# Peptides against a protein of PDB entry 3HUF: the designs that were tried, part 62

Target 1, 320 residues: chain A of PDB entry 3HUF
Amino acid sequence: MWIIEAEGDILKGKSRILFPGTYIVGRNVSDDSSHIQVISKSISKRHARFTILTPSEKDYFTGGPCEFEVKDLDTKFGTKVNEKVVGQNGDSYKEKDLKIQLGKCPFTINAYWRSMCIQFDNPEMLSQWASNLNLLGIPTGLRDSDATTHFVMNRQAGSSITVGTMYAFLKKTVIIDDSYLQYLSTVKESVIEDASLMPDALECFKNIIKNNDQFPSSPEDCINSLEGFSCAMLNTSSESHHLLELLGLRISTFMSLGDIDKELISKTDFVVLNNAVYDSEKISFPEGIFCLTIEQLWKIIIERNSRELISKEIERLKYA

## One batch from the design tools (peptide; made by RFdiffusion4, then SolubleMPNN)

Design b2_p14_3_s3
Fold by OpenDDE base, seed 2:
Structure b2_p14_3_s3 (fold): chain B 320 residues (1-320), chain A 14 residues (1-14)
Amino acid sequence: as target 1 above (320 residues)
Amino acid sequence: SELEELKKIEELEE
C-alpha cells in the first residue's frame, strides 16, 4: 500500500494510507476519503491531484507499487516529483519512493510503497476476497510468487493443512485466515488518519500456529531436516517439489509407478505419492520401497526426531 | 532556520 508522510508537520505529524482512488491535495480542503489537507501558506487552496490505480496482475508477481499519478491543478509554482516538474497533463510513477514538492513549500510529502501481496490457497477464496483487497491496493493471486508476503489458509475443520499451506510456512510467508481478511476490510476508514491502525498480520499468524498442532514451532525446525535422504515423487505439482527441496531431499521424478525400476529403488529412501495414487495403488506398490503421502511425510517432519522416525520406517520395509 | 525560510516564503506569497 502507499503511505504518505511529510516534513515540517504539514500533514499534522500523521502518516496516511492512500488506497486506490483520487485525492485532492491542498491547503483549503478537509481531510476525508478523497482529500488531503496540507498545512502551509506556500501551498495553493487546491494544489494537486493524486490518483492511485488498483494493482495490476504484474504487481502480484513483482511486488511493484500501484501506479501513482500526480497532476498539478494549474498552480502558480507547480508541483515536482523526485525533483522533476510534473507535466501539464500529469505524470505517472512506478517508483517505490516519491518525494513530492508542492509549490515553494520547503517541506516535502514523502510517499513510500509498503509491499503486501496476498496468495490464496483456493480459487473460491480468491473470488470472494480479491475485489475488496484490490480496492485496498493489495495484489492477489493463486500461484506462488517471490513477491508474496501473506498466504490465506482455508479453514477446513478436521482436515489436514494443504501442501500450499505447508510450503507457505516453510517459505516464511505470513499465514493468515479469513478472520484477518474480514478485519482488514473493516479498517479502511479508520486508517485514513493513522496508518498505525493497520492490523498486525504477525499476531494473527502467531495465533494460527499456536492453536493448530499441525504446525511446527518454526520453519527452521523443518528446513533441511531431511538432508541426506533421497526420495522419488510422481510429477504432479510444482509446489510439492519445492516443498521437498526445502526439506533438503534429493528428488527424482517419475511419471507412473511402472517407471520405478530396481535402479531407482536402489537410490531412493522413500516414494512420495499424492493421496489419489496412494489410495488406488496401495496394493500394487513395488516391493522393498517405503511409500507415503505428503501429508504423512508432514506428520513425521513436524516431530523433533523426524530423521529417526523416517529411518525406522525405511528399515521396517527392508526387513519385512 | 527552516522556520525562518518558511516565514520568508510566506511573506513572499502574501
Scores: peptide ipSAE 0.028, ipTM 0.630, DockQ to the pose 0.294
Fold by OpenDDE base, seed 3:
Structure b2_p14_3_s3 (fold): chain B 320 residues (1-320), chain A 14 residues (1-14)
Amino acid sequence: as target 1 above (320 residues)
Amino acid sequence: SELEELKKIEELEE
């Protein structure tokens, strides 16, 4: 989201969130959803127009800002952004920091981008929320991205958390739920005057962890917890691979259970399978190797004695 | 302060 602040009290000492939309900026406008009042005699009654675009798909992957357009409204002294005069037809900016000078005003409006990118675990929830979140200047998507800051957990009562949720947790993404999304949808008016009124997702995250025994106390409890162990996995999902890497596992990949040969078994402590393969092919598992699902592995990982537990299971199956 | 100087400049441009 774009946040503006200014020196010299020209914004009344307040910070403001700018959502996607168009804003008339000037001395003789009233603060509302489409106007930004600036208090200086050096600023025109109607001085500039700011237009913030909705996020692009690229912005979801890069964490880049919503495009910020500035147009001078034919003022005597013009408008500058980052010491450069705004062109006659307006200019567009993708920098994360903008110093906006209105006319001869000695004080600048400072615009900065606060990155927020929300990943969804399923396409149905994305379809439901994407439009509203994009109107808040929040990029949304399904795929893993290094730019993702938040992850929407599906509330399925009585089910294990998804691999996506597990991975989001371990990579220290803030996990949120539908309640937080609903809250975000209602805050537009309140944050116009005070950007600090933006809801803190960390509170939601803390509540999710506290109320769900499927989460460890912290990601740090699980990161590299299985360092020194080796696993083999079916090459099915990138998220699963990344999850296992964060556990500190050495990973070998295979394409089918038939590819699990004596060599692979000799260097592998256990095999990680998806639920579908585990359930369908459990009768065909190679002898002398421990096979488990990611969900079963997760149940071990969240225990305080995870290393001892996994070692016992490995030993048990070597002699079975 | 630099801010006070800037405010004085603004007052002079009026």
Scores: peptide ipSAE 0.027, ipTM 0.608, DockQ to the pose 0.255
Fold by OpenDDE base, seed 1:
Structure b2_p14_3_s3 (fold): chain B 320 residues (1-320), chain A 14 residues (1-14)
Amino acid sequence: as target 1 above (320 residues)
Amino acid sequence: SELEELKKIEELEE
């Protein structure tokens, strides 16, 4: 989201969130969803127009800002952005930090981009929320991104958490739910005058984790917890691979169960399978190797004695 | 408030 603040109390000492939309900026405008009052004698009654575009698909992957357009409203002294005079037809900016000088005002409006990119665990929830979140200047998507800051957990009652949720947790992404999204949608008007009124996603996250026994106390409890162990995985999911890497596992990949030869068994402590393969091929598992699903692995990992538990299971199958 | 006073001063200098 774009946040503006200003020096010299020209914004009344408040930070403001700018959602996608158009704003008239000037001395003689009233603060609302389309106007920004700036208090300075050096600023025209109607000085500039700010236009913030909705996020692009690229912005979801890069964490880049919504495009910020500035147009001077034919003022005597013009408008500058980052010490450069705004062109007659307006200029567009993709920088994360903008110093906006209105006329001869000695105080600048500082606009900065606070990255918030929300990943969804399922396409249905994305379809429901994407439009509303984009109107808040929040990029949304399904795929993992290095720019992802938040992850929407699908709350299915009685179901195990998904691999996506597990990975988001270990990646230290803030896990949120639909209740947080609902709250975000309601605060749009209230945060106009005070950006600090933005809902705390970390509090929501803490509540989710506290109320769900499928999560460990912290990501740090699980990160590298299986260092020194080796696994083999069916090459089907990049997310699953990254999850296993975060656990500190050495990973070998295979394309089919038939590729699990004596050599692979000799260097592998266990095999990780997806649920479909595990359920369908359980009777045809190679002898002498421990096979489990990611969900089964997760149930072990969340325990304090995860290393001992895994070691015990590996030993049990070697001597069976 | 100082802000109201500033607003009044700005209205007078127009």
Scores: peptide ipSAE 0.028, ipTM 0.578, DockQ to the pose 0.179
Fold by OpenDDE base, seed 5:
Structure b2_p14_3_s3 (fold): chain B 320 residues (1-320), chain A 14 residues (1-14)
Amino acid sequence: as target 1 above (320 residues)
Amino acid sequence: SELEELKKIEELEE
């Protein structure tokens, strides 16, 4: 989201979030959803127009800012952004930091981009929330991205957490839920005068972890916890592969259970399967190898003695 | 202070 602050108290000593939309900026406007009052005698009554675009799909992957357009409203002394005069037709900016000078005012409006990119675990939740979040200037998507700051878990009562949630947790992404999204949807009016009123996602995250026994105490308890073990994985999901890498596993990939030969078994401690393959093929598992799902692996990995538990299962099947 | 100088500049431009 874009946040503005100003030098010399020309914004009344307050910071403000600018959501996608159009703002008239000037001395003689009243602060609301479409106006930014700036208190200086050196600026025009109506000085500039700021237009913030909704996030693009690219912004979700890059964590880049919503496009910021500035137009001078035919003022005597013009408008500058980063020491450059704004053109007659206005200019658009993709920089994360903008110093906006209105006329001869010695104090600048400082606009900065605070990255918030929300990944969703399922398309239904994305479809429900994407429009509202985009109107807050928050990029949203389903795919894993290095720019993601938050992850919305699907709360299904009695179900195991998804691979996406597991991976988000290990990546130290802030996991949030629908309650936080609902809270975000209400902030538009409250943050006009004070950007500090933005809800804390970390509190939501702490509550999720505290109230769900499917999470370990910290990501650090799981990261590299299986270092020295080797697994084979059915090549079905990139997220699953990345999850296993974060556990410190050496990973071999195969395309079919039929590809699990004596050579693969000799170098592999266990085989990781998706639920569909596990359920359908459980009768035809190769002898002498430990096969499990990612969800079963996760149940082991969250235990304090995970290495011992896995070792016992490996030994049980090697000598059976 | 830099702030006082800036305020003086603003007062001179009024």
Scores: peptide ipSAE 0.028, ipTM 0.619, DockQ to the pose 0.257

Design b2_p14_3_s4
Fold by OpenDDE base, seed 4:
Structure b2_p14_3_s4 (fold): chain B 320 residues (1-320), chain A 14 residues (1-14)
Amino acid sequence: as target 1 above (320 residues)
Amino acid sequence: KEKEKLEEILKLEE
């Protein structure tokens, strides 16, 4: 989201979130969803127009800012952004930091991009929330992105956490839920005057982790916890692969259970399967091979003695 | 105890 602050109390010492939309900026406007009052005698009554665009799809992957358009409203002394005079037709900016000088005002409006990019685990939830979040200047998507700051956990009562949720946790992404999204949707008006009124996602995350025994105490407890072990997995999802990598596993991939040959077995400590394959093929598992689901593996990792549990099972199966 | 825990993890999906 774009946040503006200003020097010299020209914004009354307040920070403000600029959601996608158009703002008239000037001395003689009243702060609302479409106006930004700036307090200086050097600023025109109506000085500039700011237009924040909605996030692009690219912004979801890059964490780049919503496009920021500035137009001078034919003022005597113009408008500058990053020491450059705004062109007659206005200019658009993608820089994360903008120093906006209105006329001869000695104090600048500082606009900065606060990165917030929300990944969804569930396409239905994305479909429900994407439009609203985009109107907050928040990029959204389903696919993994290095730019993701938040991850929406699908709350299904009684279900195991998804691989996406596990991976988001290990990536140290702030996991949020529907309650946080609901709260975000309500703050649009309240944050006009004070950007600090934005709900704390970290508190939401803490509450999720505290109240759910399916999470370890910290990502650090799990990251590289299985270093030195090797696994084989079905080439089903990139997220599963990345999850296993974050656990410190050496990973081999195979396309079918039939591809599990002696060579693969010799270099593999255990085989990770998806639930569907595990359930359907349980009877056909090769003897002496430790096969488990990602969910089972996750449950093992949550245990303080995860390495010992895995080692003992491998040993048990080798000598059985 | 460890065996029991592992058995619990692996059986809960039966």
Scores: peptide ipSAE 0.246, ipTM 0.828, DockQ to the pose 0.005
Fold by OpenDDE base, seed 5:
Structure b2_p14_3_s4 (fold): chain B 320 residues (1-320), chain A 14 residues (1-14)
Amino acid sequence: as target 1 above (320 residues)
Amino acid sequence: KEKEKLEEILKLEE
């Protein structure tokens, strides 16, 4: 989201979040959803127009800012952004830091981009929330992104956490739920005057983890916890592969259970399958091979003795 | 205990 602050108390000592939309900036405007009052005698009554665009799909993957447009409203002394005079038709900016000088005001408005990108695990939840979050200047999506800062867990009562949730946890993404999204949706009016009123997502995350026994104590307890083991997996999902990599596993890929030959067995400690393949093919598993689902593996890695559990099963199957 | 826990994890999906 864009946040503005200013030197010399020209914003009344307040930080303000700018959501996507259009703002008239000037001395004689009243602060609201479309106006930013700036207190200086050197600033015109109506001095500039700020226009913040909604996030693009690209912004979700890059964590880049919503485009920030500045137009001078035909003022005597113009408007500058980063020491450059704004063009007559306005200029657009994609920099994460903007120093905006209104006329001859000795104090600048400082706009900075605070990155927030929300990944959803469930397409239905994305469909429900994406529009509202985009109107807050928050990029949203379903696919994994290096720019992802937050992850919305799908709360289905009685289901195991998804691979997406597992991976989000291990990569230290802040996991959030509907309660946080609801709160974000309400802040649009309250944060006009005070950006500090933004809810703490980390508190929401702590509450989710504390109240759910399907999470390890910390990501650090699981990262590289299976170092030295080798697994094979079906070439199904990139997220599953990345999850297994974060566990410190050496990974081999195969296309079908029929590709599990003596060579693959010789270098593999266990085979990771999706639920559908596990359920359908459990009778056809090669003898002496430890086959498990990602969910079963996750339940094992939650245990403090995960390495011992895996080692014992491997030993059991080798001597069976 | 460890064997019992592993059996619990692996059997809950049968």
Scores: peptide ipSAE 0.242, ipTM 0.826, DockQ to the pose 0.005
Fold by OpenDDE base, seed 3:
Structure b2_p14_3_s4 (fold): chain B 320 residues (1-320), chain A 14 residues (1-14)
Amino acid sequence: as target 1 above (320 residues)
Amino acid sequence: KEKEKLEEILKLEE
């Protein structure tokens, strides 16, 4: 989201979130959803127009800002952004930091981008929320992205957490739910005057983790917890691979269970499968090989003695 | 105890 602050109390010492939309900026406007009052005698009554675009798909992957357009409203002394005069037709900016000078005002408006990108675990929830979140200047998507800051967990009562949720947790992404999204939708007007009133997702996250025994106490308890073990997995999911990497596993990939040869077995402590393959192929598992699902592995990792549990099963199967 | 816990984890998905 874009946040503006200013020097010399020209914004009355307030920070403000600028959601996607158009704002008239000037001395003789009243603060509302489409106006920004700036208190200086050096600023025109109506000085500039700021237009913030909705996020692009690219912004979801890069964590880049919503495009910020500035147009001078034919003022005597113009408008500058980052010491450059705004062109007659206006200019667009994709920099994360903008120093906006209105006319001869000695104090600048400082705009900065706070990255917030929300990943969804399922397309249905994305379809439901994307429009509203984009109107808040929040990029949204389904695919894994290094720019993701938040992850929406699907609340299915009685189901195990998804691999996406597991990976989001280990990446230290803030896991949120629909209740937080609903809350975000209600606060838009309240944050106009004070950007600090933006709801903190960390409280939602803490509550999710605290109340769900399917989560470890912290990502740090799991990261590299299986260092020294080796696994093999089907080349099916990037999130699954990345999850296993974060556990500190050495990973070998195979295309089918038939590709599990003596060489692969010799260097592999266990085989990680998805549920569908596990259920369908359980009867065909090679003797003496520890095969488990990602969900089973996750349940083991939650245990304090995860390494001992895995080691004992490996030894049991070697002598079975 | 550890064996029992692992058996529990691995059997609950059967």
Scores: peptide ipSAE 0.240, ipTM 0.825, DockQ to the pose 0.005
Fold by OpenDDE base, seed 1:
Structure b2_p14_3_s4 (fold): chain B 320 residues (1-320), chain A 14 residues (1-14)
Amino acid sequence: as target 1 above (320 residues)
Amino acid sequence: KEKEKLEEILKLEE
């Protein structure tokens, strides 16, 4: 989201969130959803127009800002952004930091982009929330992104957490739920004059983790917890691969169970399968090979003695 | 026992 602050008291010492939309900026406007009052004798009554666009798909992957357009409203002394005079037709900016100088005002408005990119695990939830979140200037998507800051877990009672949720947890993404999204939707008006009123997603995350026994106590407890072990994985999802990497595993990939040769067996401690392959091929697993699902592996890594559990199973199968 | 826990984990998906 865009946040504005200003030097001196020209914004009354407040920070403000700018959601996608259009704002008239000037000395003689009243603060509301479409106006930003700036207190300076050097600023015109109506000085500039700020227009913030909704996020693009690209912004979800890059964590880039919503496009910020500035137009001078035919003022005597113009408007500058990053020391450059705004053109007569307005200029658009994609920089994460904007220093906006209104006329001869000695104090600048500082606009900065606070990255918030929300990944959804469930396409139905994305479809439900994307429009509203985009109107908050929050990029949304389904695919993994390095720019992802938050992850919406699908609440299915009694189901195991998804691989996406596991990976989001290990990469230290803030896991949130629909309750946080609902809360976020209500604060739009309250944060106009105080950006600090933005709800803390970390508190939501703590509550989710505390109330769900399918999560380890911290990502740090699991990251590299399986260092020194090797696995083979069916070449499925990038998220599954990244998850196993974060566990500290050496990973070999194969395309089918038939590709599991003696060489692969000799260098792997266990084979990670997706649920469909595990269920269909359970009878055909090579003797002496430890095969498990990602979900089974996750249940193991939650245990304090995860390494001992894995080692014992490898030993059991080696001597069977 | 670690064996019992592992058996539990591996059986609960049956």
Scores: peptide ipSAE 0.239, ipTM 0.825, DockQ to the pose 0.005

Design b2_p14_4_s1 (from b2_p14_4, 5 letters changed)
Fold by OpenDDE base, seed 2:
Structure b2_p14_4_s1 (fold): chain B 320 residues (1-320), chain A 14 residues (1-14)
Amino acid sequence: as target 1 above (320 residues)
Amino acid sequence: SEKEEEELESYVKP
């Protein structure tokens, strides 16, 4: 989101979040959803117009800012952004930091981009929330991105956490839920005067982890916890592959259970299967191989003695 | 607060 601050108390010592929309900036306007009062004798009654666009699809993958447009309102001394005079028709900016000088005011308005990109685990929740979050200047999507800061967990009571949630946790993405999104949607008016009233996503995350025994105490407890072990997996999901990599596993891929030959067996400690394959009565697992689902593997890796548990299970099947 | 922003950034920054 865009945040503005200013020197010399020209913004009354307050920071303000700017959501997508249009703002008239000047000395003789009242602070509201469309106006920013600036207290200086050197500033025109109506000095500039700020326009913040909604996020682009590209912004979700790059973590780039919403486009920031500045127009001078035909003032005597103009407007500058990053020491450059704003053109007569206005200029658009994609820099993460903007120093905005209004006329001859010795103090600048500093606009900075705080990156917030929300990944959703399922398309239904994305469809429900994307429009509202985009109106807050928050990029949203389904696919993993290096720019993602938050991950929305779907609360299904009594179900295991998804592979997406497991992976988001190990990537140290802040996991949030629908309750956080509900709260975030209500604060839009209150944060106009005080940006500190934004809900703490880390507190939400800490509460999710504390109240759900399916999460380890930290990602560090699981990252590389299975270093030195080798697995084979069915080529079904990129997220599953990345999750197993973060566990420190050496991974071999196969297209079908029929591709599991004696050579693969000799190099593999265990086979990771999806639930549909694992639960299929038609599938005879190869003899002498430990087969498990990602969910079963997750239940082991959250334990403090995960390496010992995996080793014992591998040994039990070799001697059976 | 600047500290909460730094904590959020420190948790998200690898």
Scores: peptide ipSAE 0.005, ipTM 0.382, DockQ to the pose 0.017
Fold by OpenDDE base, seed 4:
Order: structure tokens, then C-alpha cells, then sequence
Structure b2_p14_4_s1 (fold): chain B 320 residues (1-320), chain A 14 residues (1-14)
């Protein structure tokens, strides 16, 4: 999200979030959803127009800011952004930091992009929330991205956490829930004058982790916890592969259970299967190899003795 | 924020 602050108390010492939309900036406007009051004698009554665009699809993957348009409202001394005079027709900016100088005001408005990019675990929740979040200047998507800062956990009561949630946790992504999204949707008016009123996503995350026994104590407890072990997995989701990589596993891929030959078994400690294959093919599992689901693996990984547990299962099946 | 990231990285489930 865009946040503005200013020197010399010209924004009354407050930080403000600029959601996508258009703002008239000037000395003689009242702060609201479309106006930014700036307190300086050197600033015109109506000085500039700021326009924040909604996130682009690209912004989800790059973590780039919403486009920031600045137009001078035909003021005597103009407007500058990053020491450059704004063009007559206005200019658009994609820099994460903007120093906006209104006329001869000795104090600048500092606009900075606070990265917030929300990944959703499922398309249904994305469909529900994307529009609202985009109107907050928050890029949203389903696919893993290095730019993602937050991950929406699907709260299905009584279900195991998803692979996406597991991976998000190991990536140290802030896991949030629908309650946080609901709260975010309500803050739009309250944060106009005080950006500090944004709900604490980290506190939400802490509460989720605290109250859910499916999460380990920390990501570090799991990262590389299975270093030195080898697994084979069905060529499934990239997230599953990345999850197993974060566990420190050497990964081989196969296309079908029939590809699990003696050679693969010889170099593999266990086989990771999706739930559908595990449930359907459990009768046909190769002999002498430990087969488990990602969810079963996760249950082992969150245990303090994960390496010992895995080793015991490997030994049980290899030497039986 | 960098502080939030640091706090997240240092988080241990109680």
C-alpha cells in the first residue's frame, strides 16, 4: 500500500494510507477519501491531484507499487516528484519512494510503498476477496510468488492444513485468515487520518500459529530438518516440490507408481504421494518402501524427533 | 516491515 508522511508537520504529524483512487491535495481541502489536506502557506488551496491505480497482475509477482500519478493543478510554482518537475499533463511513477514537493514548500511529502501482497490458498477465497483487496492497493493471486508477504489460510474446521499453508509457513510468509481480511475491509475510512490503525497481520499470524497444533514452533524447526534424506514424489504441484526442498530433501520425480522401480527405491528413502493416489493405490504400493502423503509427512515433520521417526519407518520397511 | 519480518523470524510458538 502507499503510505504518505511529511516533514514539518504539513500532514499534522500523521501517516496516511493512499488506497487506489483520486485525491485532491492542497491547503484548503478537508481530509477525506478523496482529499489530502496539507498545512503550508506555500501550498496552493488545491495544489495537486494524486491518483493511485489499482494493482496490476504484474504487481502480484514483482511486489511493485500501484502506479502513482501526480498532476499539478496549474499552480504557480508547480509540483516536483523526486526533484523533477511534474509535466503539464501529469506524470506516473512506479518507484517505491516518492519525494513530492508542492510548490515552494520546504517540506516534502514522502510517499513510500509498503509491500503487501496476498496469496490465497484457493480460488474461491480469491474470488471473494480480490476485488476488495485490490481496492486497498493490495495485489492478490493464487500462485506462489517471491513477492507475497501474506498468505490466506483456508479455515476448514477439522481439516489438515494445506500444502500451500505449510509452504507459506516455511517461507516465513505471514499467515492470515478471513477474520483479518474482514478487518482490513473495514479500516478504509479509519486509516485516512492514521495509517497506524492498520490491523496487525503479525499478531493475527501469531494467534493462528499459537492456537493450531498443526504448526511447529517455528519454520526453522522444519527447514532442512530432513537434510540427507531422499524422497520420490509424483510430478504434482510446484508448491509440493518446493515444500520438500525446504525440508532439505533430495527429490526425484516420477509420473506413475509404475515408475517406482528398484533403481528408484535404491536411491529413495520414502515416497511422497498426494491423497488421491495414496487412497486409491494403497493396496498397490511397492514393497519395501515407505509411502506417505504430504500431510502425513507434515505430521512427522512437526514432531521434535522427525528424523528419528522417518528413520524408523524407513528401517521398518527396508529390513522387513 | 523489516521489524515485522525480524519479529516473524524470531517467533517461537509458545
Amino acid sequence: as target 1 above (320 residues)
Amino acid sequence: SEKEEEELESYVKP
Scores: peptide ipSAE 0.007, ipTM 0.434, DockQ to the pose 0.013
Fold by OpenDDE base, seed 3:
Structure b2_p14_4_s1 (fold): chain B 320 residues (1-320), chain A 14 residues (1-14)
Amino acid sequence: as target 1 above (320 residues)
Amino acid sequence: SEKEEEELESYVKP
């Protein structure tokens, strides 16, 4: 989201979130959803127009800012952004840091982009929330992204956490839920006056982790916890692969259970399967190798003695 | 003050 602040009390000593939309900026406007009052004698009654666009699809993957358009409203001394005069038709900015000078005002409005990109675990939740979140200037998507800052956990009562949730946790993405999204949807008015009133996603995350025994105490408890072990996995999921990498596993990939030959078995401590393959092909598992699902692996990983547990299961099946 | 108005007229488009 865009946040503005300024020196010299020209913004009344407050920071403000700018959501996607259009703002008239000037001395003789009242702060509301479409106006930014700036207190300076050097600023025109109506000085500039700020237009913040909704996030693009690209912004979800890059963590780039919502496009920030600035137009001078035919003022005597114009408007500058990053020391450059704004063009007659206005200019658009994709920089994460903007120093906006209104006329001859000795103080600048500093606009900075706080990256927030929300990944959803399923298409249905994305479809439900994307529009509202985009109107907050929050990029949304389904796919893993290096720009992802938050992950929406699907609360299914009594279900195991998804691979996406496991990976998001280990990647140190802030896990949130629908309650946080609902809260975000209600804060628009309050954060106009004070950007610090934005709800803390970390509090939501802490509450999710604290109240769910399917999570370890920290990602650090699991990251590289299986260093030195080797696994083979079906080449079906990028998230699954990345999850296993974060556990410190050496990973081999195969296309079918039939590709699990003696050579692969000799180099592999265990095989990781998806639930569908595990359930359908249990009877076809190669002898002398430990096969498990990601969810079964996760249940072992969250235990304090995960390495000992894995070792025991490997030994048990190697000699069975 | 008149001076403040004159400064305003100097720095702001009417």
Scores: peptide ipSAE 0.013, ipTM 0.448, DockQ to the pose 0.166
Fold by OpenDDE base, seed 5:
Structure b2_p14_4_s1 (fold): chain B 320 residues (1-320), chain A 14 residues (1-14)
Amino acid sequence: as target 1 above (320 residues)
Amino acid sequence: SEKEEEELESYVKP
């Protein structure tokens, strides 16, 4: 999201979030969803127009800012952004930091981009929330991204957490829920005068983990916890592969259960399967190898004695 | 924010 602050109390000593939309900026406007009052004798009554675009799909992957357009409203002394005069037709900016000078005002408006990129665990929740979040200037998507700052878990009562949630947790992504999204959707009016009224996502995350026994104490308790073990998995999910890598596992991939030969068994401690393959093929598992789902593996990993538990299961099946 | 990231890195479930 874009946040503006200003020197010399020209924004009344407050910060403001700028959501996608158009703003008239000047001395003689009233703060609302489409106006920014700036308190200076050196600026015009209506001085500039700011237009913030909705996030692009690319912005979700890069964490880049919503495009910021500035137009001078035919003022005597013009408008500058980053010491450059704004062109007669306006200019667009993709820099994360903008110093906006209105006319001869000795104080600048400082606009900065606070990155927030929300990954969704399922397409249904994305479909429900994407429009509202994009109108807040928040990029949204389904795929893993290095720019992802927040992850929306699917709350199904009594279900195991998904691979996406497990991976988001281990990546130290802020996990949020629908309650946080609902709160975000209501803040537009309250944050006009005070950007500090933005909901604390970290508090939401702390509450989610506190109230859910499916989360370990910390990501560090799980990261590299299975170092020295080897697994094989079906080449089905990149997130599953990355999750197993974060556990410190050496990973081999195969295309079908029929590819699990004596050579693969000899160098593999266990096989990780998705639920569909596990349920359908459990009667046809190769002898002498431990097969489990990611959810079953996760239940072992969250235990304090995870290495002992997994070693015991491996030994039980190798010598059976 | 950098502060939120620092707080998240230090987080341990109570």
Scores: peptide ipSAE 0.006, ipTM 0.425, DockQ to the pose 0.013

